# Peptides against a protein of PDB entry 5JXT, part 267

Target 1, 319 residues: chain A of PDB entry 5JXT
Amino acid sequence: SLLPKKEINVYIGMSEMQVKWYQKILEKDIDAVNGAGGKRESKTRLLNIVMQLRKCCNHPYLFEGAEPGPPYTTDEHLIYNAGKMVVLDKLLKRIQKQGSRVLIFSQMSRLLDILEDYCVFRGYKYCRIDGSTAHEDRIAAIDEYNKPGSDKFIFLLTTRAGGLGINLTTADIVILYDSDWNPQADLQAMDRAHRIGQTKQVVVYRFVTDNAIEEKVLERAAQKLRLDQLVIQQGRAQVAAKAAANKDELLSMIQHGAEKVFQTKGAFGTMAEKGSQLDDDDIDAILQAGETRTKELNARYEKLGIDDLQKFTSESAYE

## One batch from the design tools (peptide; made by RFdiffusion4, then SolubleMPNN)

Design b2_p29_2_s1 (from b2_p29_2, 16 letters changed)
Fold by OpenDDE base, seed 1:
Structure b2_p29_2_s1 (fold): chain B 319 residues (1-319), chain A 29 residues (1-29)
Amino acid sequence: as target 1 above (319 residues)
Amino acid sequence: DPVRKEMEKELTKEELEEIVKSSKKFLEK
């Protein structure tokens, strides 16, 4: 029988460079962050801020001129300048040592470019599929990855391109480097490894930047997923899940952690304490803390009814 | 997707330089 998926949220602090860039993004649009635009503030402007903050949470080199240089060389700076890369680098060594193979999903094709540079730098053999990959090249990449005795360790995918019904059961580890606003897209990505033909325990690691906008993206996705489940169970087709975030919800998401980011000198959390010197015990502590917080998050939403889940979109702004 | 096209708008080098200048002014206060 297929074993159930184990999903763990991995909460990761920002690097010093990420904190500096996160501050800069908030400062550029401080009037919008403070709600000074009032009713006239464009939803588009708030969405743009959310996107820049999400880019920062993924990697600061997603911004033009953020990469140190000249000379422009791939080295350890590609890793230590992003909290997610520091954790990824340690986690991949463990995954490889245990004889597992890994799917890495992102919403951002430009992040896959950074992950390709990382794979080359570390000597990891990989396959890639994104939205621009031709159909024939997708088939070839999947067949090469799934081949018996394949030396390809990593498969890099955009979440939406990975959604295309492909079978990747030759991998047992899934890393969601970032999250989709639609939790169903991430579930579809996980189900590329978690299908008929899988013989191992599938483990999903969801990377979440701690004390940043990504926590609110995750909370919103969890609320939506629970609401969708309850609507299906209760047959209440009329509960239009509030599909799109309103302006006040977007503003609350932008404001989340902003004060703490402005007060922070240097890196956040474990990145401040250890930086790139994270060891195996530090990774175990991060994974254990993540497993606990994941259980707490799920338990919080499992107790909520449809009416509570619809209200919680408004009140969680002020805590 | 129009949202994706707006999200793909990179911060220009000029916009980044303005951000850096504004951040320095905030830290000097």
Scores: peptide ipSAE 0.018, ipTM 0.479, DockQ to the pose 0.116; fails the geometry check
Fold by OpenDDE base, seed 5:
Structure b2_p29_2_s1 (fold): chain B 319 residues (1-319), chain A 29 residues (1-29)
Amino acid sequence: as target 1 above (319 residues)
Amino acid sequence: DPVRKEMEKELTKEELEEIVKSSKKFLEK
């Protein structure tokens, strides 16, 4: 029988570089961030800010000229300049030592490029599939990963490419490096490992940049997932209409954590205290805190009815 | 919703280039 998957949100502080870049993104459009543009600010402008902030949360090297150089060589800086990479680097060592195999999903193919550089740097054998991967190459990569005795430890996938019905039950760990706005896309990604033919306990780690826009992306995705579930259960097809963030919701998401980001000198949370020197106890503490916050988040939305979820999408813009 | 569809899109190369171009102009100031 297929064991239930375990899902854990892993809340990760920004590196010093991420904080600096996050500040710069906010400062560049400070009038938009402050809502000073009023009715004239396009939803498109706010979406652009959201996208830049999400890139910053993933890795600062997604911005041209962010990588330190010359020389432009892959080194430890690739890891310590992104909080998610610091946690990933420690987590992958544990996963490998346990004899597990891992799927890493991202929304950004350019982040997979960084993860390839990381895999090469650490000597991890990997497969990759993204939106540009030819159909034949996808089949070959899947077959190579799934073959008995495969030495491929990591499969790098864009969440969308992972959506294409592929079976990756030879992996038991799923890392969502970022979250989709559509929680169903993330579920479909998890279900590549969590399917018929899986023999292990599937564990899903969802990376979430703490005190940043990604918390609000996660909250919105959780709200939507719960709403979709309740709508299906209650047969109320009409309620599904409020799926896209309005301008005020986008503004609230951009503003979330912005004050603390501007006040912060250096990195956030455990990244400020330990940086790249995270030990095994620090990782255990992050995972335990994440498991607690995940339970709290789920419990918050499980208690909400359809009407409450519809209101909460409006009220969470004012707190 | 077009906004949802846009938010659910993987960043296009063009969108990335625009973000990069916009980021370069900011870092050079």
Scores: peptide ipSAE 0.011, ipTM 0.348, DockQ to the pose 0.111
Fold by OpenDDE base, seed 3:
Structure b2_p29_2_s1 (fold): chain B 319 residues (1-319), chain A 29 residues (1-29)
Amino acid sequence: as target 1 above (319 residues)
Amino acid sequence: DPVRKEMEKELTKEELEEIVKSSKKFLEK
């Protein structure tokens, strides 16, 4: 029988470089961040800020001229300049030692380019599929990954490309490097490994930048998922609130953690304490803290009815 | 799509340096 998947949100502090870039993104449009644009503030302007903050949470090298150089060579800087890469680098060593194989999903194809450079730098054999991958090349990559005795350890996928009914049950670990605004897209990605034919316990690690925009993306995704479940259970198809954040919700998401980011000199949390020198105990502590916060998040939304979930979308703009 | 064109606008190095100069002035007030 298929075992239930274990899902863990992994809350990760920003690196010093990420904090500096996150501050710079907020400061570039400080009037919009402070709501000084009022009713005239463009929803597009706020969406652009959200997109830049999400890029920063993934990797600062997603910005032009962010990479240190010359020389422009892949080195340890690719890892230590992004909190998610520091955790990923340690986690992949454990996953490999356990004889597991891993799917890594992102919303950003340019992040997969960084992950390819990382895989080459660490000597990890990988496959890749994104939105631009030809149909024949997708089949070849899947077959190469799934073949008995495959030496491919990692499969890099965009979440949307991975959602296309692919069977990847030869992997037992799923890393969501970032989250989709639609929780169903992430579920479809997880279900590439968590389906009939899986023989191992599937574990899903969802990377979430702590004290940043991604916490609010996760909360909104969890709220939407609970609403979708209740709508299905109660047969109330009309209650599917348009998942598109309003201006006030986007503004509150941008403001989340901004004060603490402006006050921070250096990195956040465990990244400030140890940086790239995370040991096995630090990873265990991060995973345990993540498991606790994941249970708390789920418990918060499981108690809410449809009417409560609909009201909370309007009130959570000020907390 | 104007939204896509705006979303493709990355922060320039010059814009970033101006911001760092402005934030120092806010902490000194």
Scores: peptide ipSAE 0.018, ipTM 0.417, DockQ to the pose 0.089
Fold by OpenDDE base, seed 4:
Formats: sequence, structure tokens, C-alpha cells
Structure b2_p29_2_s1 (fold): chain B 319 residues (1-319), chain A 29 residues (1-29)
Amino acid sequence: as target 1 above (319 residues)
Amino acid sequence: DPVRKEMEKELTKEELEEIVKSSKKFLEK
């Protein structure tokens, strides 16, 4: 029988470089961040800020001229300059040692380019599929990955490209490097490994940048998922879909953790204490803290009714 | 500043469409 999937949010501090870039993103649009733009602030401008902050949470090298160089060579800097890469690098060693195989999902094809460079640098054999991958090449990549005795350890996928009914039950670990705004897209990604034919316990690690916009993206996605579940269960087809993120919700998301980011010199959390030199105990501590916060997050939404979930605006970081 | 230059790039129509498509259920009026 298919075992239930275990999902763990992995809360990761920003590197020093990410903090500096996150500060610069907020400073550039400080009037918008402070709500001083009022009615004049366009939803498009706020969505641009959100996108830049999400890029920063994923990897600072998603910005032009952020990569150290010349020379533009892949080195340890690719890892230590992004908190998610530091945790990924340690987690992949553990996953490989236990004889597991891993799917890594991202919303950003440009992040998959960075992950390819990382795979080459670490000597990990991988497959890749994104939105631009031709149909025949997708089939070939899936077949190569699923082949009995395949030496491909990692499958790199964009979350949406993974949506096409692909069976990847030869993997038992799923890493969501970032989250989709639509929690159903992430569920569909998980269901590539968590499907009929899976023989192992599927574990999903969702990477979330701590004290940043990604926490609010996750909270909003969790609220929506719970609302969708309750609407289906209660047969309340007439429950108005939770209103679109209004400008105030986008502002609240942008403002989340901003004050602490401005006050911080250096990295956050475990990244401040150990940087790239995480040991196995540090990873266990991060995973245990993540499991606790995941249970707390789920318990928060399980207690809420439809009416509460509809009214629940993400509290502003200033409330 | 590289950050300033990157953020001065207006989102392409395609990037905006992707954001809107990804967020459609969150951004629909």
C-alpha cells in the first residue's frame, strides 16, 4: 500500500549576501514598502518587488552582476552565498548516503541553471525538465531517470513542467526549492513521486526562507489549501473564493521581516552561526525545528472554519 | 548598483503573464 507522504517545511536563514541584496531591494522601493505610495502604488510594482524578493530568497545570482567574477567559475561561492544551497548541499549528501533518489522542483528555470552548475560541480548525475524542454527530450529524460539501475540521482524540474502526469516513483525524496502561489501545483509535483508504484516512504522537504516574504507566501498557500478542502467537504460551492491578494496583502507580505532584515548585519539564524560549515547535528536541528513549525502551521489552519479562513488576512508585520 | 539595474528592468510581458498565471487564483478580482 502507498504510505502517506511526510511533508516538512525547512526554514532556512539568508546568507550574508542574500541579506545585503534583500536590503537593497527594499531600499530601492522604500516608499512602496512603507505604504507611502498609497493609492498611487500600482499592483504591478508591488508584484515586481515580490518577484525580486523571491529571486533573492532562491539565489542572489539570479540578479545580473551578482555573481563574483571575473573569472566566472563555479566554486563553493555558489553554495555559501545562498542559504537554501547550503542546506541543499548537506541534505543531498544525506539523501544519497541513505540510497534515496530526489526530485528538486522550482518555479524558476534560471534557478535550475544554477542547480545544474551545482550538480556538475559536486559530480551529481541528474536529469532536467522545464517548460522549454521538447516533448521527446522529456520522455527521454524520464525514461533515463526511471531506468532500472539508473545512475541519475537528481531530477531537476520546474513545478509546472512536472505537472504533466509524469510518473517518477523511482524517487522517494521531493525537495520544493520554492513554493508555488497555488498549493495545488506543489501537491501535483509531490504526486510525481507519491503515486501508485511507489514502494518507499515519500518525504517532502519544502524550503522556506525564514524571516522573509516566503513565509507569507507559504501561509497564504496553506490558507487557500485549507479553504479549498473545507469548501469541497462542506459542499459549499457558493463560498466566494478567497479574494485575490489585494495591494494591502502584498504590502504586508513585502513588509514581513523587513525591519529585522534592515537591522541585520551579516547572515540569519544558523547561517550566521556556522555559515556554510553546517554539520549533521545542525541539519538535524533545522529539520526538527521545521517539523515543529510545520505542525504548528497545520494546527493553526485546522482550527479555522470557512468564515475564519475567508476573513483571515495575513497580519501585517506591524500589527 | 547591480540590484538597481536588475530592478530597473521592467518585467517582460511574459514574466508578468507568468506571475499573473501563477497567481491567477490569488490575483483574480
Scores: peptide ipSAE 0.000, ipTM 0.324, DockQ to the pose 0.040

Design b2_p29_2_s2 (from b2_p29_2, 16 letters changed)
Fold by OpenDDE base, seed 3:
Structure b2_p29_2_s2 (fold): chain B 319 residues (1-319), chain A 29 residues (1-29)
Amino acid sequence: as target 1 above (319 residues)
Amino acid sequence: DPVRKEMEKELSKEELEDIVKSSKKFLEE
């Protein structure tokens, strides 16, 4: 029988470089961040800020001129300049040592380019599929990854490309490097490993930048998922339509953690204390804290009815 | 400032459309 998947949100502090870039993104459009534009502020302007903040949470080298150089060489700086890369680097060593294989999903193909450079730098053998990958090359990559005795450890995928019914049950670990706004897209990604033919316990690690916009993206995704479940259970199709984030909700998401980011000199949390020198105990502490916060998050939304979830989407803009 | 230049670079229509489609589908559903 297929074992239930274990899902853990992994809350990760920003590196010093991420904090500096996150501050600069907020400062560039500080009037928008403070809501000073009022009713005249475009939803598009707020969405652009949200996107830049999400890029920063993934990796600062997604910005032009962020990479240190010349010389432009892949080195340890690729890892220590992004909190998610520091945790990924330690986690992948454990995953490999235990004889597991891993799917890594992202919304951003440019992040997969950084992950390819990382794989080459660490000597990890990988496959890649994104939206631009030709159909024949997708089949070849899947077959190469799934073959008996495959030496491919990592599969890099965009979440949407992974949604296409692919069977990757030869992997037992799933890393969501970032989250889709639609929780169903992430579930479809997890179901590439968590399906008939899986023989191992599937574990899903969802990376979430702590004290940043990604926490609010995750909360909204959890609200939507609960609403979708209740709509299916109660047969009330009409209720799903109100989850549309308005301007005030986008503004609240942008403002989340902004004050603490402006006050921070250096990195956040374990990244400030240890940087790239995370040990096994530090990783265990991060995973345990993440498991606790994941349970708390799920328990918060499991108690809410349809009417409560509809109200909470309006009130969470002010907390 | 490299951040200013990058944010003045309009996110490619594709990156915006992907985040906006992901966001709009979430924000419109």
Scores: peptide ipSAE 0.023, ipTM 0.513, DockQ to the pose 0.042; fails the geometry check
Fold by OpenDDE base, seed 1:
Structure b2_p29_2_s2 (fold): chain B 319 residues (1-319), chain A 29 residues (1-29)
Amino acid sequence: as target 1 above (319 residues)
Amino acid sequence: DPVRKEMEKELSKEELEDIVKSSKKFLEE
């Protein structure tokens, strides 16, 4: 029988460069961040801020002119300037030593471009599929990855391109580098490895930038997933319609951790203490802390009914 | 929901490039 998948949220601090860029994004629209626009503030303006903050959480080089140069060379700076890359770099070494193979999912095709540069820099053999990949090239990439004795270690995918019913059971590790607003898209991505034909324990690592917008994206996705489950169980189809973030929810998400980000000089958490010098014990500590926080998060939402989950979307904006 | 559709929209390479350009402009203004 197929073993149940294990899902672990991996909470990662921002690098110093990410903190500086996160501060700049907030400062440039500080009136919107402070809610000074009130009821007249456009939802589009708040969504734009959320999108910029999510890019910052993924990698600062997603901003034009953020990469150090000239000369523009791929080096260790590609890793240490993003907290997620520092953790990814250590985790991939462990995964490879275990004889595992890994799927890496992102919402951002430009982040896959950065991950390709990283793979080349570290000498990792990879496949790639995104939304622009032709159908024939997708088949060829899947076949190359799945072939017996394939030397391809990593498969890079956009979450949506990975959703297209493909079978990647030759991988046993899934990394969600970022999360979809729709938790079903991430589940569909995990189910590419967690299918009939899988012989190993599938482990899913969900990267989450700590003390930033991504914690609120994760909480909202968990709330929505629980609501969807309860609606299916109770037959109450009408509850699903309130799933769009209102302006106050978006504002609360933007404000989450903002004060601490403004007060921070340098990096956050383990990134402040060790930066790129994370060892195997530090990774074990991050994974163990993540497993604990994941269990706590799940236990929080499992106890809530439909009415409580609908209210919590409104009250969590003021804590 | 148009906002959900927009939030669930896969950012194309072009859309991301436009957002990067807009972000640079936004950060330089």
Scores: peptide ipSAE 0.019, ipTM 0.458, DockQ to the pose 0.096; fails the geometry check
Fold by OpenDDE base, seed 4:
Structure b2_p29_2_s2 (fold): chain B 319 residues (1-319), chain A 29 residues (1-29)
Amino acid sequence: as target 1 above (319 residues)
Amino acid sequence: DPVRKEMEKELSKEELEDIVKSSKKFLEE
């Protein structure tokens, strides 16, 4: 029988470089961040800020001229300049030692480019599929990865390209490097490993930048998923929650953690304490804290009815 | 400022397509 998947949100602090870039993004549009534009602030401007903040949470090198150089050489700086990469690097070593195989999903094809450079640098054998990958090349990559005795450890996928009904049950670990705005896209990604033919316990690690916009993206996605489930269960198909974030919700998401980011010199959380020198105990602590926060997050939404979830703005999650 | 340049750059058609794909319901209003 297929075992239930285990899902753990992994809350990760920003590196010093990420904090610096996050500050610069906020400072550039400080009037929009402070809500000084009021009704004149465009939804497009707020969405642009959100996207830049999400890029920063993934990796600073997604910005032109952020990479140290010339010379532009792949080195340890690729890892220590992004909190998610520091955790990923330690987690992948553990996963490999356990004889597991891993799917890594992102919304950003350019992040997969960074992850390819990382895989080459660490000597990890990988496959890749994104939105630009030809159909024949997708089949070839899947077949190569799923082959009995395959030496491919990692499969790099964009979340949407992974949505295409593929079977990757030869992997037992799923890493969501970032989250989709639609929680169903992430579920569809998980279901590539968590499907008929899986023989292992599937574990899903969802990376979330702590004290940043990604916490609010996660909360919104969790709220929406619970609402969708309740609507289906109660047969109230017509109460399609207005799915579009209003300007005030986007502004609240941008403002989340911004004050603390402006006050911070250096890195956040475990990244401030240990930087790139995380040990196995530090990883265990991060995973345990993540498991606790995941249970708390789920418990908040399980108690809410449809009417509460429809009224529940990202601000009310903390009341 | 590299951040300023990046934010002043119109998202490439590919980045916009990735955003639009990921955010279809957010952008369709």
Scores: peptide ipSAE 0.020, ipTM 0.624, DockQ to the pose 0.042
Fold by OpenDDE base, seed 5:
Structure b2_p29_2_s2 (fold): chain B 319 residues (1-319), chain A 29 residues (1-29)
Amino acid sequence: as target 1 above (319 residues)
Amino acid sequence: DPVRKEMEKELSKEELEDIVKSSKKFLEE
C-alpha cells in the first residue's frame, strides 16, 4: 500500500544579497508599495512587483548583473547568496547519504539553469525537463532517471512540465523550491513521486522564504486548497468564485515583511547567524520549526468553514 | 539606474507570461 506523504514547509531566511535586492525592488516602486497610487494603481503593476519579489526569494542571480563577475565562474557564491540554496545544499547531502533520490520543482526554468550549474559544481548527476523540452527528450530523460540502477540523483523539473502525467516513483523526496499560486499544481508535482509503484515514504519539502511575499503566497494557496476541498465536499460550486486576489490583497502581500526588510542591514534569521556555515543541527532546527509551523498553518485552515475562508481572505487585508 | 536595468532583464517573456498568467488566474479565479 502507498504510504501517506509527509509534507513540511521549510521556512528559510533571505541571504544578505537577497535582502538588498528585496529592498531595491520595494524602493523602485515605493509609491505602489505604500498604496500611494490608490485606485489608479494597476493590478498589472502590483503583479510585476510580486513577480520580482518571488524571483528575489528564489535566487538573486535571476536578475541580470546580480552574479559577481567577471570572471563568471560557478563557486560557493551561487549557494551562499540565496537562503534556499544554502538549505538545499545541506539537505541534498543528507538525502544522498540516505540513498534517496530527489525531484526538485520550480515555476522558473531560469532557476533550473542555476540548479544545473549547482549540480555540475557539486558533482550531482541529474536529469532536466521544462516547458521547452521536446517530447522525445522528455521520454529519454524519464527513462534515464527511472532505469534500474540509474546514477541520476536529481531530477530538475518545472512544475508545469511535471504536470504531464509522468511517473517518477523511483524518487522518494520532492523539493518544491517555490510554490505555484494554484496549490493543485504543486499537488500534481508531488504525485509524480507519490503514486502506485512507490515503495518508500515520500517526503515533500516546500521551501518558503520567511518574512517575505512567499509566506503570503503559501497562505493564499492553503486557503484556496481548503476552499476547493470544502466546495467539492459540500457541492457548493458557486462559492469558489471569490478567490481572486484584489489590488488590496496584492498590496498587503507586497507589504508583508517590508518594514523588517527595510530595517535589516544583513541576512535574516539563521542566515544572519550562520550563513553558509549551517551545520546538521541548524538544519534539524529549521526542519523542526518548519514542521511545527506547517502543523499550525494546516490546523488554522482545517477549522475554517467556507464562510470563514471567504471572510479570512478579506480580514487578512486588515492586519 | 543599474538596478532597474538588472530588474528589467526579465525572465523570458514566456516565463513572465506564465507567472503573470498563473498569478492572474489565481487572482482572477
Scores: peptide ipSAE 0.024, ipTM 0.584, DockQ to the pose 0.042

